# Designs tried in a protein design run: peptides against a protein of PDB entry 4QMF. Part 148

Target 1, 175 residues: chain A of PDB entry 4QMF
Amino acid sequence: ESSFMTLFPKYRESYLKTIWNDVTRALDKHNIACVLDLVEGSMTVKTTRKTYDPAIILKARDLIKLLARSVPFPQAVKILQDDMACDVIKIGNFVTNKERFVKRRQRLVGPNGNTLKALELLTKCYILVQGNTVSAMGPFKGLKEVRRVVEDCMKNIHPIYHIKELMIKRELAKR

## One batch from the design tools (peptide; made by RFdiffusion4, then SolubleMPNN)

Design b2_p27_5_s1 (from b2_p27_5, 12 letters changed)
Fold by OpenDDE base, seed 3:
Order: sequence, then structure tokens, then C-alpha cells
Structure b2_p27_5_s1 (fold): chain B 175 residues (1-175), chain A 27 residues (1-27)
Amino acid sequence: as target 1 above (175 residues)
Amino acid sequence: SEEKKKKEEEEKLDKELEKLSNEILAE
């Protein structure tokens, strides 16, 4: 039997409480047990003797990880699908200057989130920028591209260069 | 100043990225 636990920030508590029954129901389908600890501020997932697929626990681990990083449940739960992967990219350690960090993070998001949405389309991923992390869900190839763009942006490489590159690649793939 | 020029260039790229993003979303 395997178990995984993740901590979540206090501001996430109210939301997690509201959706936890849905989390439980989703995981019950796979005979994965889960616990929300409001005192500790943690989520736990566990295999049971009825768990058939041992790999599903890793997806459950990813589920609670995504939820802890503000990914909404309807999106996060998709991680339980076989063809869906995820990545949580830590961006807080690339820049020590707060103003510079905020600026670069905002550049990644863009006005009205349009840059991020464009990147989502180009990579076929879901992307959420929250705090010091970027959560992404999608195919491995797309996730790799997302990580590159995100990290390079935090390294002061303007996203426009990668976006243009991805556009070219997309056009070539259509031919 | 060099800093001013760099800032202006970044702002230019930001605007270009905005336009490009909008184009992508409009497809």
C-alpha cells in the first residue's frame, strides 16, 4: 500500500472543502482513499486492498499536487486519465528581485491572460500561473515546450521568440 | 540611457506579443 501527502496554503482551504466530496468520488472509482486534513492543511491519497491499478496512485498524487497549486477540480481531475500528464514548474527561484519576478511572470500571462492562452493552444496544454509555480497539464511534448517557455521567460528570454517558433512548428505539422 | 532603451525594446516586444497572441486566439 502506498500513500502520498501534500500541503496546501491556507487560502486554498475553503475551495478544497467545497470540492472534496467530488475528489473522493473521483478517486473512489479507482479504489483510492483520500483525506483532507484541515488542521494540518494537507491532502492525502492512499491505495487500498481494492486498488487494482498500482499506477493510479501516482496520478492521485498528481491530482492533490495540482489542487494544492490552485488548479480547479474540473481540470485537475483530468490527470486521472491515462493520456494526461502534468508538470508543476517552480518559478520563484529564478529571480531574487520581486519587481523583476512580477514583471516576468506577468509577461508570461499577458494582457487578459491572452499570452498564456495562446501558449496553451500552441502546446495543447492547460496552463495555470499561480504564485511561485506554473501548473501545466497535457501531452509530454507540450509540457516540455511549456517548461521551456516558462523557465526562459523567468530567465528574461521574451516569450515572443518561443511563440513564433511554436507557430512555425505548428504550421509545418499541418503540412 | 541604455536602461531606457532596453525598457523601450521590452515594451515593444510586449506589444508585439500581445498582437501575436490575439492573432493565435482568433484562429
Scores: peptide ipSAE 0.633, ipTM 0.934, DockQ to the pose 0.920
Fold by OpenDDE base, seed 1:
Structure b2_p27_5_s1 (fold): chain B 175 residues (1-175), chain A 27 residues (1-27)
Amino acid sequence: as target 1 above (175 residues)
Amino acid sequence: SEEKKKKEEEEKLDKELEKLSNEILAE
């Protein structure tokens, strides 16, 4: 049997408690067991004797990882679909200066989140910026593009260059 | 100064990105 565990921050506890029955129900469909440990502050997923597809445990792992990083359940649960992939991009280690970090993160999000929304449309991904991580869900090609834009932004490469590139690619694909 | 020029360039790019993002979202 295979199992995976992830820790979650305290501020996430209340939400996770409210949706855990839904998590359990979603995973039960795949015969994956799950445990919410409020003392340790952890989520665990585990295969059972009835687990038909052993690979689904990896998706379950990703589910709890996404939930731990503030992705809402209705979005996170989509990871259980065969055609859906995810990426959790660590952005906190690119810059040591907190002010610079905040500035670059804000640049990625943009006014009213419009830059991020535009990036979502161009890559066909869901993207959530939370704390020191960016969570993304979508096709592998889109995820690769998201990671590039996100990391480059944290490296002080302005997102506009990538957005323009993605726009060109989109226009070419329509032809 | 070079620092001032860099700041001005970043601000320009920020404004351009805002406009471009709005255009994308309006499609």
Scores: peptide ipSAE 0.634, ipTM 0.935, DockQ to the pose 0.925
Fold by OpenDDE base, seed 5:
Structure b2_p27_5_s1 (fold): chain B 175 residues (1-175), chain A 27 residues (1-27)
Amino acid sequence: as target 1 above (175 residues)
Amino acid sequence: SEEKKKKEEEEKLDKELEKLSNEILAE
């Protein structure tokens, strides 16, 4: 049997408590057990003797990882689908200067979040920027593109270059 | 100064990105 645990920050506790019954129900369909520990501030998923597909535990691991990083349950639960992948990109270690970090993170999001929404459309991904991480869900190819844009942005490569490239690729794919 | 020129270039690119993003969302 396999087990995975993820810690979550205190500010997520209230939300996780409200949706935990839904998490339990979703995982029960796959005979995956789960535990919310409010004292430790952790979520745990584990296989049982009734778990049919051993690979589903990895998706359950990803589910709690996404929830810990502020992805809402209706979106995060989609990770249990066969064709859905995810990535949690750590962005806090690229820049030591706080002001520079905030500026580059804001550049990725853009005014009213429009840059991020445009990137979501171009890559066919869901993308959430929260704190020192960017959570993404979608096809593997799209996730690879998202990671490139996000990391390069934190390295001071302006997102406009990648957006233009993705637009060209999209046009070529229509032919 | 070179620093001022770089800042101005970044601001220009920010504005262009905003415009381009809006165009993508309008499609």
Scores: peptide ipSAE 0.632, ipTM 0.935, DockQ to the pose 0.915
Fold by OpenDDE base, seed 2:
Structure b2_p27_5_s1 (fold): chain B 175 residues (1-175), chain A 27 residues (1-27)
Amino acid sequence: as target 1 above (175 residues)
Amino acid sequence: SEEKKKKEEEEKLDKELEKLSNEILAE
C-alpha cells in the first residue's frame, strides 16, 4: 500500500474543509482513502485493499498537491483523468530581490491576467500563479511549454518571445 | 544610460505583450 501526504498553509484550511467531502467522494470512486488533518495542516491519500489501479494513487498525490497550492477543487480534480497531467513550478528562488521577483511574476500574469490567459490558450493548459509557485494542468507538451515560459520569465526572458513562438507553432499545426 | 535603455525596452515589450495577449484572447 502507498501513502502520500502534503502540507497546506493555514489560509487554505477553510476552503479545504468546505470541499473535503467532494475530495473524499472523488477518491472513493477509485477506492483511495484520504484524510484532512487540521491540526497538522496536512492532506493524506492512501491506497486501500480495494484500490484496483495502482497508478491512481500518484494522481491522488498530485490532487492534494494542487489543492495545497490553491487550485480550486473543480479544476484540481481533473488530475484524476488519465489524459491530464500537472506541474508545480517553484519560482521563488530565481530572484533574490523581492521587488524584482514581484515585477517578473506580474509580467507573467499580465494586466488583468491576460498574459496568463493567452498562455493557457496557446498551451491548452490551466495555469495558476500563487505565491512562489505556478501550478499548471494539461497535456505534457503544453506543460513543458508552460514551465519554459514561466522559468524563463523569472530569469528575465520576456514572455513575449515565447508567446510569439507558440503562436507560430499553433499556426503551423493548423496546416 | 544602459539601465534606462533596458527599462525602456522592457516597457516596450510589456506593451507589445499586452496587445498581443488581447489579440489572442479575442480570437
Scores: peptide ipSAE 0.636, ipTM 0.935, DockQ to the pose 0.915

Design b2_p27_5_s2 (from b2_p27_5, 11 letters changed)
Fold by OpenDDE base, seed 3:
Structure b2_p27_5_s2 (fold): chain B 175 residues (1-175), chain A 27 residues (1-27)
Amino acid sequence: as target 1 above (175 residues)
Amino acid sequence: SEKEKEEEEEEKLDKELDELSNKILAE
């Protein structure tokens, strides 16, 4: 039987406690067991003898990974759907200067989160910027685009260039 | 200074990006 565990930061504990019954219920539908360990600060998912789809455990792994990175449950649980993929992009190691890091991360989000929302629409993805990671959910093609924009932004390539490119691509796809 | 010029250019791009984002969201 397969098992996966992820650690979560302390600030997520309260939220995870509140939604864990919902997590359990969602995974029970697939005969996946789960455990929230508040002492260790971890989430675990496990196959059971009744698990018939071996691939679902990987989605369960992704679920707890997303939850650990502050993705809300109503969004994160969508990862269990067959057509949904995700990516957790580490952004904390591109820049050593804290001020520069914060500036570039904020540039990705934009005022009122408008840049991020625009990027979500263009890529057909959900995107969450939290701490040193960007979590994304959506189609594979969109996820690749998100990763490119995010990483390039952290490398000091302004997102406006990619946004313009994506807009052009979208217009071409409508024809 | 060169640094000031770079910062000004970045600020201009930031503003343009925000405007463009709003345009996309309004579609």
Scores: peptide ipSAE 0.643, ipTM 0.930, DockQ to the pose 0.945
Fold by OpenDDE base, seed 2:
Structure b2_p27_5_s2 (fold): chain B 175 residues (1-175), chain A 27 residues (1-27)
Amino acid sequence: as target 1 above (175 residues)
Amino acid sequence: SEKEKEEEEEEKLDKELDELSNKILAE
């Protein structure tokens, strides 16, 4: 039997409490047990004797990881689907200067989140920027593209270059 | 200054990116 635990920040506690029954129900379908520990501030998922697919525990691990990083449940639960992958990209260590960090992060998001939405469409991914992490969900190909854009942006490579590249790739794929 | 020039270039790219993003979203 396997188990995984993740910590979550205090500000997520209220939300996680509200959706935990839904988490439990979703995981019950796969005979995965889960525990929300409000004292420790942790989520745990475990296989049971009835767990049929041993690989589902890894997806359950990813589920709680995503939830800890502010991904809403209706989106995060999609990770349990076979064709759905995820990535949590740490962006906080690329820049030491706080102002520069905020600027580059904001550049990634864009006015009204338009840049991020455009990137989501181009990569067929869901993308959430939260604090020092970017959470993404989608196909592996798209996730690789997202990580590249995100990390390069934090390295001061303007997203425009990647967006143009992705647009070209999309056009080529239509032919 | 060189810094000012870089900032101006970044601002231009920011505007271009916003326009491009809007175009993508409008498709």
Scores: peptide ipSAE 0.646, ipTM 0.931, DockQ to the pose 0.952
Fold by OpenDDE base, seed 5:
Structure b2_p27_5_s2 (fold): chain B 175 residues (1-175), chain A 27 residues (1-27)
Amino acid sequence: as target 1 above (175 residues)
Amino acid sequence: SEKEKEEEEEEKLDKELDELSNKILAE
């Protein structure tokens, strides 16, 4: 039997408590057990003797990983679907200067989140920027594109170049 | 200065990106 555990920050505790019954019900459908440890600040998922698909534990692992990074449950639970993939992109290690980090992260999001929303549409992904990570959910091809844009932005390559490229690719795909 | 020129260019690109993003969202 397999198990996975992830830690979550203290500020997520209240939210996780409110949705944990929903998490339990979603995982019960797959005979995956789960535990919320408020003392340690951790979530655990594990297979049981009744688990039919052993691969579902990997999706359960991804579910708690996404929840730990502030993805809301109604979105995160979609990871249990066969056609849904996810990526958690660490962005905190590209720059040492805090001000530069904040500036580049804000550039990725854009005014009113418009840049991020545009990127979501172009890649057919859900994208959430939180702290030192960017969480993304969607098709594998779209996730690769998101990672490239996000990492390049943190490397001081302006997102406009990638957005223009993605727009061209989208137009070509319509043919 | 070179730094000022770079900042001006970045601001220009930021504005263009915002306009482009809004266009995409309006489609």
Scores: peptide ipSAE 0.644, ipTM 0.931, DockQ to the pose 0.921
Fold by OpenDDE base, seed 1:
Structure b2_p27_5_s2 (fold): chain B 175 residues (1-175), chain A 27 residues (1-27)
Amino acid sequence: as target 1 above (175 residues)
Amino acid sequence: SEKEKEEEEEEKLDKELDELSNKILAE
């Protein structure tokens, strides 16, 4: 049997407690067992003898990973769908200077989150910027684009260049 | 200074990006 465990920060505990029954129900449909350990601060998923699709455990792993990174359950649970992929992009190690990090992260989000929303539309992805990670959900092509924009932004390549490129690609696809 | 020029360029790009983002969201 396969098992995966993910630690979560303390500030997520209250929320995870409130939605854990929903997590359990969602995973039960796939005969995946799950455990919320409040002492350790961990979530665990594991296959059972009744698990039909052995690959679903990887999606369950991704589910708890997303939940640990502040993705809300109604969005995170979509990872269990066959056509949905995700990516958790670590952004905290590109810049050592905290002020520079904050500035570049804010640039990615933009005023009122408009830059991020635009990027979501262009890539057909869900994107959440939280702490030192960016969580994304969507098609593989879109995820690849998101990762490029996010990492380049942290490398001081302004998102405008990629946004313009994506706009051009979108216009070409409409033809 | 070179630093000031870089900051000005970044501010210009930030403004352009915001305008472009708003355009995308309005479509």
Scores: peptide ipSAE 0.644, ipTM 0.931, DockQ to the pose 0.958

Design b2_p27_5_s3 (from b2_p27_5, 12 letters changed)
Fold by OpenDDE base, seed 1:
Structure b2_p27_5_s3 (fold): chain B 175 residues (1-175), chain A 27 residues (1-27)
Amino acid sequence: as target 1 above (175 residues)
Amino acid sequence: SKKEEEEKKEEELDKELDKLSQEILAE
């Protein structure tokens, strides 16, 4: 049997408690067992004797990883679909200066979240910027593009260059 | 100064990006 565990921050505890029955129900459909440990602050997923597809445990792993990083359940649970992939991009280690980090992270989001929403549209991904991570869900091609934009932004490459590139690619694809 | 010029450039790019983003979202 295979199992995976992820820790979650304390501020997620209340929310996770609220949705855990839904998590359990979603995973039960795939015969994956799960445990929420409030003492340790962890989530665990585990295969059972009735698990038909052994690969689903990896998606379950990704589910709890996404939940730990503040992705809401209705979005995170989509990871269990065959055509859905995810990526958790660590952005906290690109810049040591906190002010510079905040500035670059904010640049990625943009005023009223417009930049992030535009990036979501162009890549056909869901994107959540939270703390020191960016969580993304979508097709592999889109995820690759998201990671490039996110990491380059943290490396002080302005997102506008990538947005323009993605716009061109989109227009070409319509032809 | 060089730093000031870089800051101005970034501000202009920020404005352009926001405008472009709004255009994308309005499509």
Scores: peptide ipSAE 0.659, ipTM 0.937, DockQ to the pose 0.955
Fold by OpenDDE base, seed 5:
Structure b2_p27_5_s3 (fold): chain B 175 residues (1-175), chain A 27 residues (1-27)
Amino acid sequence: as target 1 above (175 residues)
Amino acid sequence: SKKEEEEKKEEELDKELDKLSQEILAE
């Protein structure tokens, strides 16, 4: 039997408590057990003797990872689908200067979130920027593109160059 | 100064990116 645990920050506790019954119900369909530990501030998923597909535990692991990084349950639970992948991109270690970090993170989001929404459309991904991480869900190809744009942005490569490239690729794919 | 020129260039790219993003979302 396999087990995975993820820690979550204190500010997520209230939300996780409210949706935990829904998490339990979703995982019960796959005979995956789960535990919310409010003292430790952790979520745990584990296989049982009734778990039919051993690979589903990896998706359950990803589910709690996404929830810990502020992805809402209705979106995060989609990770249990066969064709859905995810990526949690750590962005806090690219820049040591706080002001520079905030500026580059904001550049990725853009005014009114327009840049992020455009990137979601071009890559066919869901993208959430929260704290020191960017969480993404979607097809593997799209996730690779998201990671490139996000990391390059934190390295001071302006997102406009990648957005233009993705637009060209999209036009070529329509032919 | 060189720093001021680079900042000005980044601001222009930010404006262009926002415009382009809006165009993408309007399609």
Scores: peptide ipSAE 0.658, ipTM 0.937, DockQ to the pose 0.921
Fold by OpenDDE base, seed 2:
Structure b2_p27_5_s3 (fold): chain B 175 residues (1-175), chain A 27 residues (1-27)
Amino acid sequence: as target 1 above (175 residues)
Amino acid sequence: SKKEEEEKKEEELDKELDKLSQEILAE
């Protein structure tokens, strides 16, 4: 049997409490057990004797990882689908200067979130920027593209270059 | 200064990116 645990920040506690029954129900369909520990501030998922697909535990691991990083449950639970992958991109260590970090992170999001939404469409991914991480969900190809754009942005490569590239690729794919 | 020039370039790219993003979203 396999188990995975992830810690979550205190500010997520109230939300996680509200959706934990839904998490339990979703995982029960796969005979995966789960525990929310409010004292430790952790989520745990475990296989059971009734777990049919041993690989589902890895998706359950990803589910709690996403939830810990502020991904809403209705989106995060999609990770349990076979064709859905995810990535949690750490962005906090690319820039030491706080102001520069905030500026580059904001550049990735753009006014009214337009840049991020555009990137989501181009990559067919869901993307959430939260604190020092970017969470993404979607096809592997799209996830690779997202990671490149995100990390390069934090490395001071303007997202516009990648957006233009993705637009070209999209046009080529239509032909 | 070089710093000012780079900052202006970044601002221009920011504006262009936002415009482009809006176009993508409007498709």
Scores: peptide ipSAE 0.660, ipTM 0.937, DockQ to the pose 0.924
Fold by OpenDDE base, seed 3:
Structure b2_p27_5_s3 (fold): chain B 175 residues (1-175), chain A 27 residues (1-27)
Amino acid sequence: as target 1 above (175 residues)
Amino acid sequence: SKKEEEEKKEEELDKELDKLSQEILAE
């Protein structure tokens, strides 16, 4: 039997409480047990003797990880699908200057979230920028592209260069 | 100043990126 636990920030507590029954129901389908600890501020997932697929626990681990990083449940729960992967990219350690960090992080999002949405389309991923992390869900190829764009942006490589590159690649793939 | 010029350049790229993003979203 395997168990995984993740901590979540206090501001996430109210939301997690509201959706935890849905989390439980989703994981019950796979005979994965889960616990929300409001005192500790943690989520735990566990295999049971009824768990058939041993790999599903890893997806459950990813589920609670995504939820802890503010990914909404309707999106996060998709991680339980076989063809869905995820990545949590830590962006807080690239820049020490707070103002510079905020500026570069905002550049990933863009006005009205346009840049982020464009990147999502180009990579076929879901992307959420929250705090010091970027959460992404999608195919492995797309996730690699997202990580490159995100990290390079934090390294002061403007996303426009990658977006243009991805556009070209997309057009070539259509031919 | 050099710093000011670099900042202006980044702002222009930001504008271009937004425009390009909108084009992508409109497809």
Scores: peptide ipSAE 0.659, ipTM 0.936, DockQ to the pose 0.967

Design b2_p27_5_s4 (from b2_p27_5, 10 letters changed)
Fold by OpenDDE base, seed 5:
Structure b2_p27_5_s4 (fold): chain B 175 residues (1-175), chain A 27 residues (1-27)
Amino acid sequence: as target 1 above (175 residues)
Amino acid sequence: KKKEEEEKKEEELDEELNKLSEEILKE
């Protein structure tokens, strides 16, 4: 039997309590057990004797990881689908200066979230920028592209260069 | 002067990126 645990920040507690029955129901379909520990501030998933697919526990691990990083349940639960992958990108350690960090993070999002929405379309991914992490869900190829753009942005490489490249690739794929 | 030039360049790239993003979203 396999188990995985993730910690969540205090500000997520109220939300996680409200959706935990839905989490339990979704995982029960795969015979995966789960526990919400409000004292420790943790979520745990584990296989049972009835678990048929041994790989589903890894997806359950990813589910609780996404929930801990503020991804809403209706989106996060899609990770249980076979064709869906995810990535949690830590962005807080690329820049020591707080003002510089905020500026680069804002550049990734753009006015009205336009840059982020454009990147989602180009990569066919869902992307959430929250605190010191970026959570992404989608095809593996798209996730690689998202990570590159996000990390390079935090390294002071402007996203415009990657967006232009992705646009060219998209146009070539239509031919 | 160099810092000011870098800031100006970044602002220009930000504006260009926003325009490009809007075009992508309209398609």
Scores: peptide ipSAE 0.642, ipTM 0.928, DockQ to the pose 0.935
Fold by OpenDDE base, seed 2:
Structure b2_p27_5_s4 (fold): chain B 175 residues (1-175), chain A 27 residues (1-27)
Amino acid sequence: as target 1 above (175 residues)
Amino acid sequence: KKKEEEEKKEEELDEELNKLSEEILKE
């Protein structure tokens, strides 16, 4: 039997409590057990004797990972689908200066979130920028593109260069 | 002067990116 545990920040506790019954129900369909530990501040998923597909535990692992990083349940639960992948990109380690970090993170999001929304459309991904991480969900190809744009942005490569490239690729794919 | 020029360039790129993003979202 396999199990995975993920810690979550205190500010996430209230939300996780409200949706945990939904998490349990979603995982029960796959005979995956789950535990929310409010004292430790952790979520655990584990296979049971009735778990038919052993690979689903990896999806469950990803689910709690996404939930811990503020992805809403209705979006996060889509990770249980076979065609859906995810990535949690750590962005906090690229820049030591807090002001520079905030500026580059804001550049990735853009005014009214326009840059982020555009990137979502171009990559066919869901993207959430929260704290020191960027969570993304979508096809593997799109996820690779998202990671490149995000990390390069934190490395002071302006997102416009990648956005233009992705636009060209999209136009070529329509032919 | 170099820092100011770099900041100005970044601001121009930010504006261009925003315009481009809006165009993408309208499609």
Scores: peptide ipSAE 0.645, ipTM 0.928, DockQ to the pose 0.956
Fold by OpenDDE base, seed 1:
Structure b2_p27_5_s4 (fold): chain B 175 residues (1-175), chain A 27 residues (1-27)
Amino acid sequence: as target 1 above (175 residues)
Amino acid sequence: KKKEEEEKKEEELDEELNKLSEEILKE
């Protein structure tokens, strides 16, 4: 039997409580057990004797990881689909200066979230910027592109260069 | 002066990126 546990921040507790029945129901379909521990502030997923697909536990692990990082349940639960992958990109360690960090993070998001939305469309990914992490969900190729753009942005490479490149690639794929 | 020039360049790139993003979203 395999099990995975993730901690979640206190501010996420109320939300997790409200959706936990839905989490349980989604995982029950795959015979994965789950536990929400409000005292410890943790989520746990476990295989059972009835678990058919041994790989599903890894997806369950990813589910609770995404939930801990503020991804809404209706989006996070899509990770259980075979064609869906995810990535949690840590962005907090690229810059020591807080103001510079905030500025670069904001540049990634853009006014009204336009840059982020554009990046989502170009990569066919869902992207959530929260705190010191960027959570992404989508095809593996798209996730690789997202990680490159995000990390480079934090390294002071302006997203415009990657966006232009992705646009060119998209146009070439349409011909 | 160098810092000011870099900031100006960043602002220009930000504006260009915003325009480009809006175009992508309209498609």
Scores: peptide ipSAE 0.643, ipTM 0.928, DockQ to the pose 0.936
Fold by OpenDDE base, seed 3:
Structure b2_p27_5_s4 (fold): chain B 175 residues (1-175), chain A 27 residues (1-27)
Amino acid sequence: as target 1 above (175 residues)
Amino acid sequence: KKKEEEEKKEEELDEELNKLSEEILKE
């Protein structure tokens, strides 16, 4: 039997408590057991003797990873679908200066989240910027594009260049 | 001077990006 654990920050505790029954129900459909440990601040997923798909445990691992990084349950649970992949991009180590970090992170989001929403549309991904991570869900091709834009942004390459490129690619794909 | 010029350039790109993003979202 296989198990995976992830830690979550304290500020997520209240939310995770509220949705944990839903997590349990979703994983029960796949005969995956789960545990929320409020003392340790951890989530655990485990295979059982009734688990018929050995690959689903990896998706369950991804589920709790996404939840730990503030992805809402209705979105995170989609990771259990066969056609859905995810990526958690660590952005906290690209810049040592806090002010520059905040500025570049904000640039990725944009006013009213417009930049992020545009990037989501262009890549066909869900994207959430939270703390020192960017969580993304979608097709592998889109995820690759998201990671490039995100990391380059943190490296001081303005997202506008990638957005323009993605727009061109989209137009070409329609032809 | 150089720092100020770079900051102005970044601000211009930010504004342009926002406009472009809004256009994308209206499609």
Scores: peptide ipSAE 0.642, ipTM 0.927, DockQ to the pose 0.948

